# Designs tried in a protein design run: peptides against a protein of PDB entry 2L2L. Part 3

Target 1, 42 residues: chain A of PDB entry 2L2L
Amino acid sequence: SPEERERMIKQLKEELRLEEAKLVLLKKLRQSQIQKEATAQK

## One batch from the design tools (peptide; aimed at target 1 E6 L16)

Design b2_p25_3_s1 (made by RFdiffusion4, then SolubleMPNN; from b2_p25_3, 9 letters changed)
Fold by OpenDDE base, seed 3:
Structure b2_p25_3_s1 (fold): chain B 42 residues (1-42), chain A 25 residues (1-25)
Amino acid sequence: as target 1 above (42 residues)
Amino acid sequence: SEIKELEEKIKEIKAKIEELKKELE
């Protein structure tokens, strides 16, 4: 039904936002790791 | 469809997450 489709879209949008937030966190962690490695080599 | 597009975006992000996890090892 259209209502079931709308619920599914809302759930998928929520999952998408959670995975995007996780990706942003991991990017920040990776960047911090690279910076620490670069400073340790100086 | 909107559902398929969302599923593909989620799949793409999950792949990028797994890539970054390997880089953090």
Scores: peptide ipSAE 0.655, ipTM 0.905, DockQ to the pose 0.059
OpenDDE base, seeds 1, 2, 4, 5: peptide ipSAE 0.655, 0.654, 0.654, 0.654; ipTM 0.906, 0.905, 0.905, 0.905

Design b2_p25_4 (made by RFdiffusion4)
Pose (drawn by RFdiffusion4):
Structure b2_p25_4 (pose): chain A 42 residues (1-42), chain P 25 residues (1-25)
Amino acid sequence: as target 1 above (42 residues)
Amino acid sequence: LEEEIEEQEEKVEEIKEEIEELEEE
């Protein structure tokens, strides 16, 4: 089932983007707590 | 947050390795 192999790549590709998007957002949170306390506690 | 960033980086690396392995096969 060669298509199954390719399907896994596509699925991982989608999750990769989402997994990254959270990583980039977490970096912003770190820099958001540096300047002017952190305004929002959440 | 630093721990969460490390754990997230690991997950991104694991996904990229799996994609590379699947492309090699």

Design b2_p25_5 (made by RFdiffusion4; failed a check: too like the target's own chain)
Pose (drawn by RFdiffusion4):
Structure b2_p25_5 (pose): chain A 42 residues (1-42), chain P 25 residues (1-25)
Amino acid sequence: as target 1 above (42 residues)
Amino acid sequence: ELEEKIEELKEEIEELEEEIEEEKE
């Protein structure tokens, strides 16, 4: 089922974007806590 | 944890691409 192998790559690709997007957002949170306390506690 | 998961996903994608190339050959 060669298509199955390709399908896994596509699926991982989607999750990769979402997994990254959180990572980029987490970086911003770090830098958001450095300047002017952190305004929002959440 | 997210960085590790991203690395693992990238590695798995590379391995699967290699397997697909071998099968095509």

Design b2_p25_6 (made by RFdiffusion4; failed a check: too like the target's own chain)
Pose (drawn by RFdiffusion4):
Structure b2_p25_6 (pose): chain A 42 residues (1-42), chain P 25 residues (1-25)
Amino acid sequence: as target 1 above (42 residues)
Amino acid sequence: EEIEEREEKIEELKEEIEELEEEIE
C-alpha cells in the first residue's frame, strides 16, 4: 500500500505545522514575560 | 520546558518524514 506511506507523510506534515505553531507562540510568551512584568497572568 | 519538549517532537516528526520519503524512493 504505497499510498499509505505517502499518507503518513501528509498527516505528519499537518501536525508539524500545528506543532510548530505552538512552539513559536511559546517563544513569544517567554519574551512577553520579560518586558513589563507579564500583564496577563494567564 | 514546554519549548524543549516541542522541539523534540518536531525533530521526531521531521525524522519520521525523511525515513518515509527514503522508503518511498

Design b2_p25_6_s2 (made by RFdiffusion4, then SolubleMPNN; from b2_p25_6, 12 letters changed)
Fold by OpenDDE base, seed 3:
Structure b2_p25_6_s2 (fold): chain B 42 residues (1-42), chain A 25 residues (1-25)
Amino acid sequence: as target 1 above (42 residues)
Amino acid sequence: SEIEQLEERIKQIKAKIEELKKELE
């Protein structure tokens, strides 16, 4: 039904936002790791 | 469809997450 489709879209959008937030966090952690490695080599 | 596009985008992000997890090891 159209209503079921709309509910599914809302759920998928929520999952997408959660996974995007996780990806942003991991990118920041990776960047921090690289910066730590670069400073330790100096 | 919008559903299929969302599912594909989620799949792409999950793949990037797994890549970054390996880099953090």
Scores: peptide ipSAE 0.662, ipTM 0.908, DockQ to the pose 0.058
OpenDDE base, seeds 1, 2, 4, 5: peptide ipSAE 0.662, 0.661, 0.661, 0.661; ipTM 0.908, 0.908, 0.908, 0.908

## One batch from the design tools (peptide; aimed at target 1 E20 R30)

Design b2_p26_1 (made by RFdiffusion4)
Pose (drawn by RFdiffusion4):
Structure b2_p26_1 (pose): chain A 42 residues (1-42), chain P 26 residues (1-26)
Amino acid sequence: as target 1 above (42 residues)
Amino acid sequence: LEEEIEEREEKVKEIKEEIEELEEEL
């Protein structure tokens, strides 16, 4: 089922974007806590 | 927060490695 192998790559690709998006958002949170305390506690 | 960043970097790496292995197999 060669298509199955390709399908896994496509699925991982989508999750990859989402997984990365959260990583980039977390980096902003770290910098957000540096300047002017952290205004929002959440 | 730093731990969560590390964990997500690991997960992104693992996904990328799995994609590369699957592409080599193709």

Design b2_p26_3 (made by RFdiffusion4)
Pose (drawn by RFdiffusion4):
Structure b2_p26_3 (pose): chain A 42 residues (1-42), chain P 26 residues (1-26)
Amino acid sequence: as target 1 above (42 residues)
Amino acid sequence: EEIEEQEEKVEEIKEEIEELEEEIEE
Protein backbone atom coordinates (compact mmCIF):
# COMPACT_ATOMS: atom_id res chain seq x y z
CA SER A 1 0.00 0.00 0.00
CA PRO A 2 2.42 2.66 -1.26
CA GLU A 3 -0.29 5.26 -0.97
CA GLU A 4 -0.45 4.58 2.75
CA ARG A 5 3.12 5.65 3.12
CA GLU A 6 2.47 8.91 1.28
CA ARG A 7 -0.66 9.47 3.30
CA MET A 8 1.30 9.40 6.54
CA ILE A 9 3.59 12.11 5.18
CA LYS A 10 0.65 14.32 4.33
CA GLN A 11 -0.89 13.78 7.75
CA LEU A 12 2.36 14.58 9.49
CA LYS A 13 2.61 17.69 7.38
CA GLU A 14 -0.55 19.08 8.63
CA GLU A 15 0.17 18.35 12.26
CA LEU A 16 3.62 19.82 11.72
CA ARG A 17 2.23 23.14 10.86
CA LEU A 18 -0.12 23.17 13.85
CA GLU A 19 2.60 21.88 16.11
CA GLU A 20 4.91 24.63 14.91
CA ALA A 21 2.24 27.33 15.15
CA LYS A 22 1.92 26.71 18.89
CA LEU A 23 5.74 26.79 19.21
CA VAL A 24 5.93 30.21 17.52
CA LEU A 25 3.03 31.50 19.73
CA LEU A 26 4.81 30.21 22.88
CA LYS A 27 7.95 32.25 21.92
CA LYS A 28 5.76 35.38 21.70
CA LEU A 29 4.38 34.63 25.18
CA ARG A 30 7.87 34.59 26.58
CA GLN A 31 8.66 37.97 25.10
CA SER A 32 5.24 39.18 26.15
CA GLN A 33 6.08 38.59 29.78
CA ILE A 34 9.32 40.54 29.53
CA GLN A 35 7.92 43.89 28.55
CA LYS A 36 5.53 45.66 30.92
CA GLU A 37 4.90 42.79 33.28
CA ALA A 38 2.43 40.58 31.42
CA THR A 39 -0.80 42.59 31.48
CA ALA A 40 -3.05 39.55 31.06
CA GLN A 41 -2.63 36.87 33.68
CA LYS A 42 -3.80 34.21 31.25
CA GLU P 1 9.91 24.08 29.46
CA GLU P 2 6.83 24.23 27.26
CA ILE P 3 8.93 25.63 24.39
CA GLU P 4 11.51 22.80 24.75
CA GLU P 5 8.89 20.15 24.81
CA GLN P 6 7.20 21.69 21.74
CA GLU P 7 10.53 21.84 19.84
CA GLU P 8 11.06 18.13 20.56
CA LYS P 9 7.64 17.29 19.12
CA VAL P 10 8.39 19.33 15.97
CA GLU P 11 11.75 17.54 15.54
CA GLU P 12 10.12 14.12 15.95
CA ILE P 13 7.55 14.90 13.29
CA LYS P 14 10.23 16.13 10.88
CA GLU P 15 12.27 12.91 11.44
CA GLU P 16 9.30 10.74 10.84
CA ILE P 17 8.63 12.63 7.46
CA GLU P 18 12.23 12.15 6.40
CA GLU P 19 12.22 8.45 7.25
CA LEU P 20 8.99 7.93 5.26
CA GLU P 21 10.42 9.84 2.28
CA GLU P 22 13.54 7.61 2.33
CA GLU P 23 11.40 4.48 2.44
CA ILE P 24 9.38 5.71 -0.60
CA GLU P 25 12.56 6.49 -2.49
CA GLU P 26 13.96 2.96 -1.79

Design b2_p26_4_s1 (made by RFdiffusion4, then SolubleMPNN; its pose is not in this set)
Fold by OpenDDE base, seed 1:
Structure b2_p26_4_s1 (fold): chain B 42 residues (1-42), chain A 26 residues (1-26)
Amino acid sequence: as target 1 above (42 residues)
Amino acid sequence: SELEKEIEQLKEKVVLLKEKIKELEE
């Protein structure tokens, strides 16, 4: 149904937001690891 | 690295979610 479809879209959008947030955090973690290695070499 | 692999997998998941949302909205 159209109503079920709209609910599904809303759920997928919520999942998308969570996964995008996780991606940001993982990128920050990666940068932090790189920075630790760079500072340890100095 | 394992972290880079997870980042790449997550990028792919994000793309697939966006595509699925677009398909359902159209």
Scores: peptide ipSAE 0.622, ipTM 0.900, DockQ to the pose 0.856
OpenDDE base, seeds 2, 3, 4, 5: peptide ipSAE 0.621, 0.621, 0.622, 0.622; ipTM 0.900, 0.900, 0.900, 0.900

Design b2_p26_7 (made by RFdiffusion4; failed a check: too like the target's own chain)
Pose (drawn by RFdiffusion4):
Structure b2_p26_7 (pose): chain A 42 residues (1-42), chain P 26 residues (1-26)
Amino acid sequence: as target 1 above (42 residues)
Amino acid sequence: ELEELKEELEELREENEELEEELEEE
């Protein structure tokens, strides 16, 4: 089932974007806590 | 390509966990 192998790549590609998006968001949170306390506690 | 994508996803998950722990500590 060669298509199955390709399908896994496509699935991982999607999760990869979502997994990265959170990572980039987290970096912003770190820099958001540095300047002017952190205004929002959540 | 499949092995590379699995490794890249595992690295990103580790990096997210590390940043979450750092933010909880702060």

Design b2_p26_8 (made by RFdiffusion4)
Pose (drawn by RFdiffusion4):
Structure b2_p26_8 (pose): chain A 42 residues (1-42), chain P 26 residues (1-26)
Amino acid sequence: as target 1 above (42 residues)
Amino acid sequence: ELEEEIEEQEEKVEEIKEEIEELEEE
């Protein structure tokens, strides 16, 4: 089932983007807490 | 807590990339 192998790659690709997007957002949160306290507590 | 969350997230991104590389090598 060679297609199954390729399907896993495609699925991982999608999750990769979402997984990364959160990582980039978390970095902004860190820098957001440095300047002017953190305004929002959440 | 935010730093730990960043580390854990980096690990998950690395694992996904390794799995993609291993599957491409097969």

## One batch from the design tools (peptide; aimed at target 1 E19)

Design b2_p27_4 (made by RFdiffusion4)
Pose (drawn by RFdiffusion4):
Structure b2_p27_4 (pose): chain A 42 residues (1-42), chain P 27 residues (1-27)
Amino acid sequence: as target 1 above (42 residues)
Amino acid sequence: ELEEEIEEREERVEEIKEEIEELEEEL
């Protein structure tokens, strides 16, 4: 089932982007707590 | 806690990329 192998790659591609998106957002949160306290507690 | 979450997520991104590379080599 060669298509199955390719399907896994496509699926991992999608999760990769979501997984990265959260990583980039987390880095912003770190810099958001540096300047002017952190305004929002959440 | 935020730094730990960043590290864990970086590891997961690496793991996903390695798995994609391994699957591409098999193709």

Design b2_p27_7_s1 (made by RFdiffusion4, then SolubleMPNN; failed a check: too like the target's own chain; its pose is not in this set)
Amino acid sequence: DELEKELKELQKKREAKLEELKKLEEE

Design b2_p27_8 (made by RFdiffusion4; failed a check: too like the target's own chain)
Pose (drawn by RFdiffusion4):
Structure b2_p27_8 (pose): chain A 42 residues (1-42), chain P 27 residues (1-27)
Amino acid sequence: as target 1 above (42 residues)
Amino acid sequence: EEEEELEEEIEELKEELEELREEQEEL
């Protein structure tokens, strides 16, 4: 099932974007807590 | 050869996802 192998790559490509988007957002949260306290506690 | 290349691509993508999860946990 060669298609199955390719399908896994596509699925991992999607999760990869989402997984990365959270990582980028986390970093902004770090820098958000450095400047002017952190205004929002959440 | 084509199936071996696809398996290698799958392993690289799984490693990239593991690395991203580890970096998130560090943050």

## One batch from the design tools (peptide; aimed at target 1 E20)

Design b2_p28_1_s1 (made by RFdiffusion4, then SolubleMPNN; failed a check: too like the target's own chain; its pose is not in this set)
Amino acid sequence: DKKKKELEEEEKEEAKLVLLKKKRLEEL

Design b2_p28_1_s3 (made by RFdiffusion4, then SolubleMPNN; failed a check: too like the target's own chain; its pose is not in this set)
Amino acid sequence: SKKLEELKKLEEEEAKEVLLKKKRLEEL

Design b2_p28_4 (made by RFdiffusion4)
Pose (drawn by RFdiffusion4):
Structure b2_p28_4 (pose): chain A 42 residues (1-42), chain P 28 residues (1-28)
Amino acid sequence: as target 1 above (42 residues)
Amino acid sequence: PEELEEEIEEQEERVKEIKEEIEELEEE
């Protein structure tokens, strides 16, 4: 089932972007807590 | 802050694992 192998790559691609998006958002949160306290507590 | 740093490390590790798995599957 060669298509199954390719399907896994496509699926991992999608999750990769979502997984990365959270990573980039977390980096912003770290810099958001540096300047002017952190305004929002959440 | 410490919790946010740990979360960033875990997230980076998971992104790396996904990329390695994609490379292994492309080499198959």

Design b2_p28_7 (made by RFdiffusion4)
Pose (drawn by RFdiffusion4):
Structure b2_p28_7 (pose): chain A 42 residues (1-42), chain P 28 residues (1-28)
Amino acid sequence: as target 1 above (42 residues)
Amino acid sequence: ELEEEIEELKEKLEEIREEKEELKEELE
């Protein structure tokens, strides 16, 4: 099932973008707590 | 070739997850 192998790559690609998007958002949160306290507690 | 690409993507996802856990711990 060669298509199955390719399918896994496509699925991992999507999750990869989402998994990365959260990582980039977390880096902003770190810098958001540095300047002017953190305004929002959440 | 497809199996090698799957392994590389899985390793990249594991690294990203480790970096995110570290950042969450720093933010807490």

Design b2_p28_8 (made by RFdiffusion4)
Pose (drawn by RFdiffusion4):
Structure b2_p28_8 (pose): chain A 42 residues (1-42), chain P 28 residues (1-28)
Amino acid sequence: as target 1 above (42 residues)
Amino acid sequence: IEEEIEEQEEKVEEIKEEIEELEEEIEE
């Protein structure tokens, strides 16, 4: 089932982007807590 | 937040490794 192999790649591509998006957002949170305390506690 | 960043980086690396392994298998 060669298509199955390709399908896994496509699935992982989607989750990769979502997984990365959260990583980039976390980094902004770190810099957001440096300047002017952190205004929002959440 | 720093711990969450480390864990998230590990998950991104694992996903990229799995994609590379699958591409190699398809090429073979």

## One batch from the design tools (peptide; aimed at target 1 E19)

Design b2_p29_1 (made by RFdiffusion4)
Pose (drawn by RFdiffusion4):
Structure b2_p29_1 (pose): chain A 42 residues (1-42), chain P 29 residues (1-29)
Amino acid sequence: as target 1 above (42 residues)
Amino acid sequence: LEEEIEEQEERVEEIKEEIEELEEEIEEE
């Protein structure tokens, strides 16, 4: 089932973007707590 | 937050390695 192998790559590609997106957002949160306290507690 | 960033980087790396391994297997075939 060669298509199955390719399907896994496509699925991982989608999750990769979502997984990265959270990583980039987390980096902003770190820099958001440096300047002017952190305004929002959440 | 820093621990969460580290764990998230590990998970992104694992996904990228699995994608590369699957692409290599396709190339071999």

Design b2_p29_1_s4 (made by RFdiffusion4, then SolubleMPNN; from b2_p29_1, 9 letters changed)
Fold by OpenDDE base, seed 2:
Structure b2_p29_1_s4 (fold): chain B 42 residues (1-42), chain A 29 residues (1-29)
Amino acid sequence: as target 1 above (42 residues)
Amino acid sequence: LEEEIEQQEEKVRQIKAKIEELKKELEEE
């Protein structure tokens, strides 16, 4: 059904938002590790 | 952490692909 597909798209868009937010957090953690290593070597 | 980032990027790509597939199925009706 078109209405079921639209509901699935809305659910997948919310999942995408959560998984993109997790990816941003992981990339911030990586950047923090690189900065800590660069400051510990100075 | 690099492996976890790569896995998370792959998960994001798969969700995007499923969204575009379902959008295409709505445009073909």
Scores: peptide ipSAE 0.630, ipTM 0.887, DockQ to the pose 0.826
OpenDDE base, seeds 1, 3, 4, 5: peptide ipSAE 0.629, 0.630, 0.630, 0.630; ipTM 0.886, 0.887, 0.887, 0.887

Design b2_p29_3 (made by RFdiffusion4)
Pose (drawn by RFdiffusion4):
Structure b2_p29_3 (pose): chain A 42 residues (1-42), chain P 29 residues (1-29)
Amino acid sequence: as target 1 above (42 residues)
Amino acid sequence: EELEEEIEEQEEKVEEIKEEIEELEEEIE
């Protein structure tokens, strides 16, 4: 089932983007807590 | 500190997904 192998790559590609998106957002949160306290507690 | 730990765990997960994609591409080749 060669298509199955390709399908896994496509699925991982999607999750990769979502997984990165959170990573990039977390980095902004770290820099958001440096300047002017952190305004929002959540 | 908690936020940094979350960033480290997230980086690991991104790396693991990328490695799996590379392994699967090699198998296809």

Design b2_p29_3_s3 (made by RFdiffusion4, then SolubleMPNN; from b2_p29_3, 11 letters changed; failed a check: too like the target's own chain)
Amino acid sequence: SKLEEEIEQLEKKVEELRKKIEELEKELE

Design b2_p29_4 (made by RFdiffusion4)
Pose (drawn by RFdiffusion4):
Formats: structure tokens, sequence, C-alpha cells
Structure b2_p29_4 (pose): chain A 42 residues (1-42), chain P 29 residues (1-29)
């Protein structure tokens, strides 16, 4: 089932983007807590 | 801040694992 192998790659591609997006957002949260306290507590 | 840094590390690890698995699958193709 060669298509199955390719399918896994496509699925991992999608999750990769989402997984990264959270990573990039987390980095902004770190810098958001440096300047002017953190305004929002959440 | 400490908890947020741990979360960033764990997230980086998950992104690396996904990228490695994609590379391994592409080599098999």
Amino acid sequence: as target 1 above (42 residues)
Amino acid sequence: PEELEEEIEEQEEKVEEIKEEIEELEEEL
C-alpha cells in the first residue's frame, strides 16, 4: 500500500504546521512577559 | 516563565520528532 506511506507524510505535514504554530506562539508569550509585566494573567 | 520555557522545549522536541518521521518515510519512498 504505497499510498499509505505517502498518506502518513501528508498527515504529519498538517500536524507539523499546527505543532509549529503553537511553538511560535509560545515564543511570543515569553517575550510578552518581559515587557511591561504581562498585562493579562492568562 | 519557567513553565513556559519547559513547554517551549517540549514543543520543539515534538516538532523535531515529526520532521524525523517525515524524513524516514521519504527515504523509504

Design b2_p29_5_s1 (made by RFdiffusion4, then SolubleMPNN; failed a check: too like the target's own chain; its pose is not in this set)
Amino acid sequence: ELEKLEKELLRLEEERRREEEEREREREE

Design b2_p29_5_s2 (made by RFdiffusion4, then SolubleMPNN; failed a check: too like the target's own chain; its pose is not in this set)
Amino acid sequence: ELEKLEKELLRLREERERERERRRKEREE

Design b2_p29_5_s3 (made by RFdiffusion4, then SolubleMPNN; failed a check: too like the target's own chain; its pose is not in this set)
Amino acid sequence: ELEKLLKELLELEEKREKEREERRRRREE

Design b2_p29_5_s4 (made by RFdiffusion4, then SolubleMPNN; failed a check: too like the target's own chain; its pose is not in this set)
Amino acid sequence: ELEKLEKELLRLKEKRRKEEEERRKREEE

Design b2_p29_6 (made by RFdiffusion4)
Pose (drawn by RFdiffusion4):
Structure b2_p29_6 (pose): chain A 42 residues (1-42), chain P 29 residues (1-29)
Amino acid sequence: as target 1 above (42 residues)
Amino acid sequence: LEEEIEEEEEKVEELKEEIEELEEEIEEE
C-alpha cells in the first residue's frame, strides 16, 4: 500500500505546521513576560 | 514556558525525522 506511506507524510505535514505554530507562539510568550511584567496573568 | 518550548522542539524534530525516513523508503522503492 504505497499510498499509505505517502498518506502518513501528508498527515505528519499537517501536524507539523500546528506543532510549530504552538512553538512560535510560546517563544512570543517568553518575550511577552520580559517587557512590562506580563500584563495578562493567563 | 522554557520546558514547554523544549518539549515542543523535540516533538517537531521527531515529526521531521519520521517524514525524512518515510521519504527515504519511498525513494528506495

Design b2_p29_6_s1 (made by RFdiffusion4, then SolubleMPNN; from b2_p29_6, 12 letters changed; failed a check: too like the target's own chain)
Amino acid sequence: IEEEIKQLEKKVEEIKAKIEELKKELEEL

Design b2_p29_8 (made by RFdiffusion4; failed a check: a repeat of another design)
Pose (drawn by RFdiffusion4):
Structure b2_p29_8 (pose): chain A 42 residues (1-42), chain P 29 residues (1-29)
Amino acid sequence: as target 1 above (42 residues)
Amino acid sequence: PEELEEEIEEQEEKVEEIKEEIEELEEEL
């Protein structure tokens, strides 16, 4: 089932982007806590 | 801050694992 192998790649590609997006958001949170305390506690 | 740093490390690891799995699958193709 060669298509199955390719399907896994497509699925991982989607999760990758989402997985990254959270990683980039977390980096902003770190810098957000440096300047002017952190305004929002959440 | 410490917890946020740990979350950032764990997230990087998960992104790396996904990229490795994609590379392995592409090599098999």

## One batch from the design tools (peptide; aimed at target 1 I9 K13 E19)

Design b2_p30_3 (made by RFdiffusion4; failed a check: too like the target's own chain)
Pose (drawn by RFdiffusion4):
Structure b2_p30_3 (pose): chain A 42 residues (1-42), chain P 30 residues (1-30)
Amino acid sequence: as target 1 above (42 residues)
Amino acid sequence: EELEELKEELEELREENEELEEELEELEEE
């Protein structure tokens, strides 16, 4: 089932983008707590 | 292979997210 192999790559590609988007967001949260306290507590 | 590379990139991203979450929890506690 060669298609199955390719399907896994496509699936991992989608999750990769979402997984990374959270990572990029988390970096911003770190820099958001450096300047002017953190305004929002959440 | 492309699949092995994508699995490795996904594992690295998950590790980096965990590390950043732990750093942010420490900063909230401070």

Design b2_p30_4_s1 (made by RFdiffusion4, then SolubleMPNN; failed a check: too like the target's own chain; its pose is not in this set)
Amino acid sequence: MSLEEIEKEIELLEEKVKLLKEEIERLEKE

Design b2_p30_5_s2 (made by RFdiffusion4, then SolubleMPNN; failed a check: too like the target's own chain; its pose is not in this set)
Amino acid sequence: MKELEEKIEQLKEKVELLRKKIEELEEELK

Design b2_p30_6 (made by RFdiffusion4)
Pose (drawn by RFdiffusion4):
Structure b2_p30_6 (pose): chain A 42 residues (1-42), chain P 30 residues (1-30)
Amino acid sequence: as target 1 above (42 residues)
Amino acid sequence: SEELEEEIEEQEEKVEEIKEEIEELEEEIE
């Protein structure tokens, strides 16, 4: 089932983007706590 | 702040694992 192999790549590609997106957001949160305390506690 | 750093590290690891798995699957297709 060669298509199955390609399907896994497509699926991982989608999760990759979401998985990265959270990583990039987390980096902003770190810099958001540096300047002017952190305003929002959440 | 420590918890946020740990979350960033764990997230990086998950992104790396996903990228490795994509590469391995592409090699198998080749």

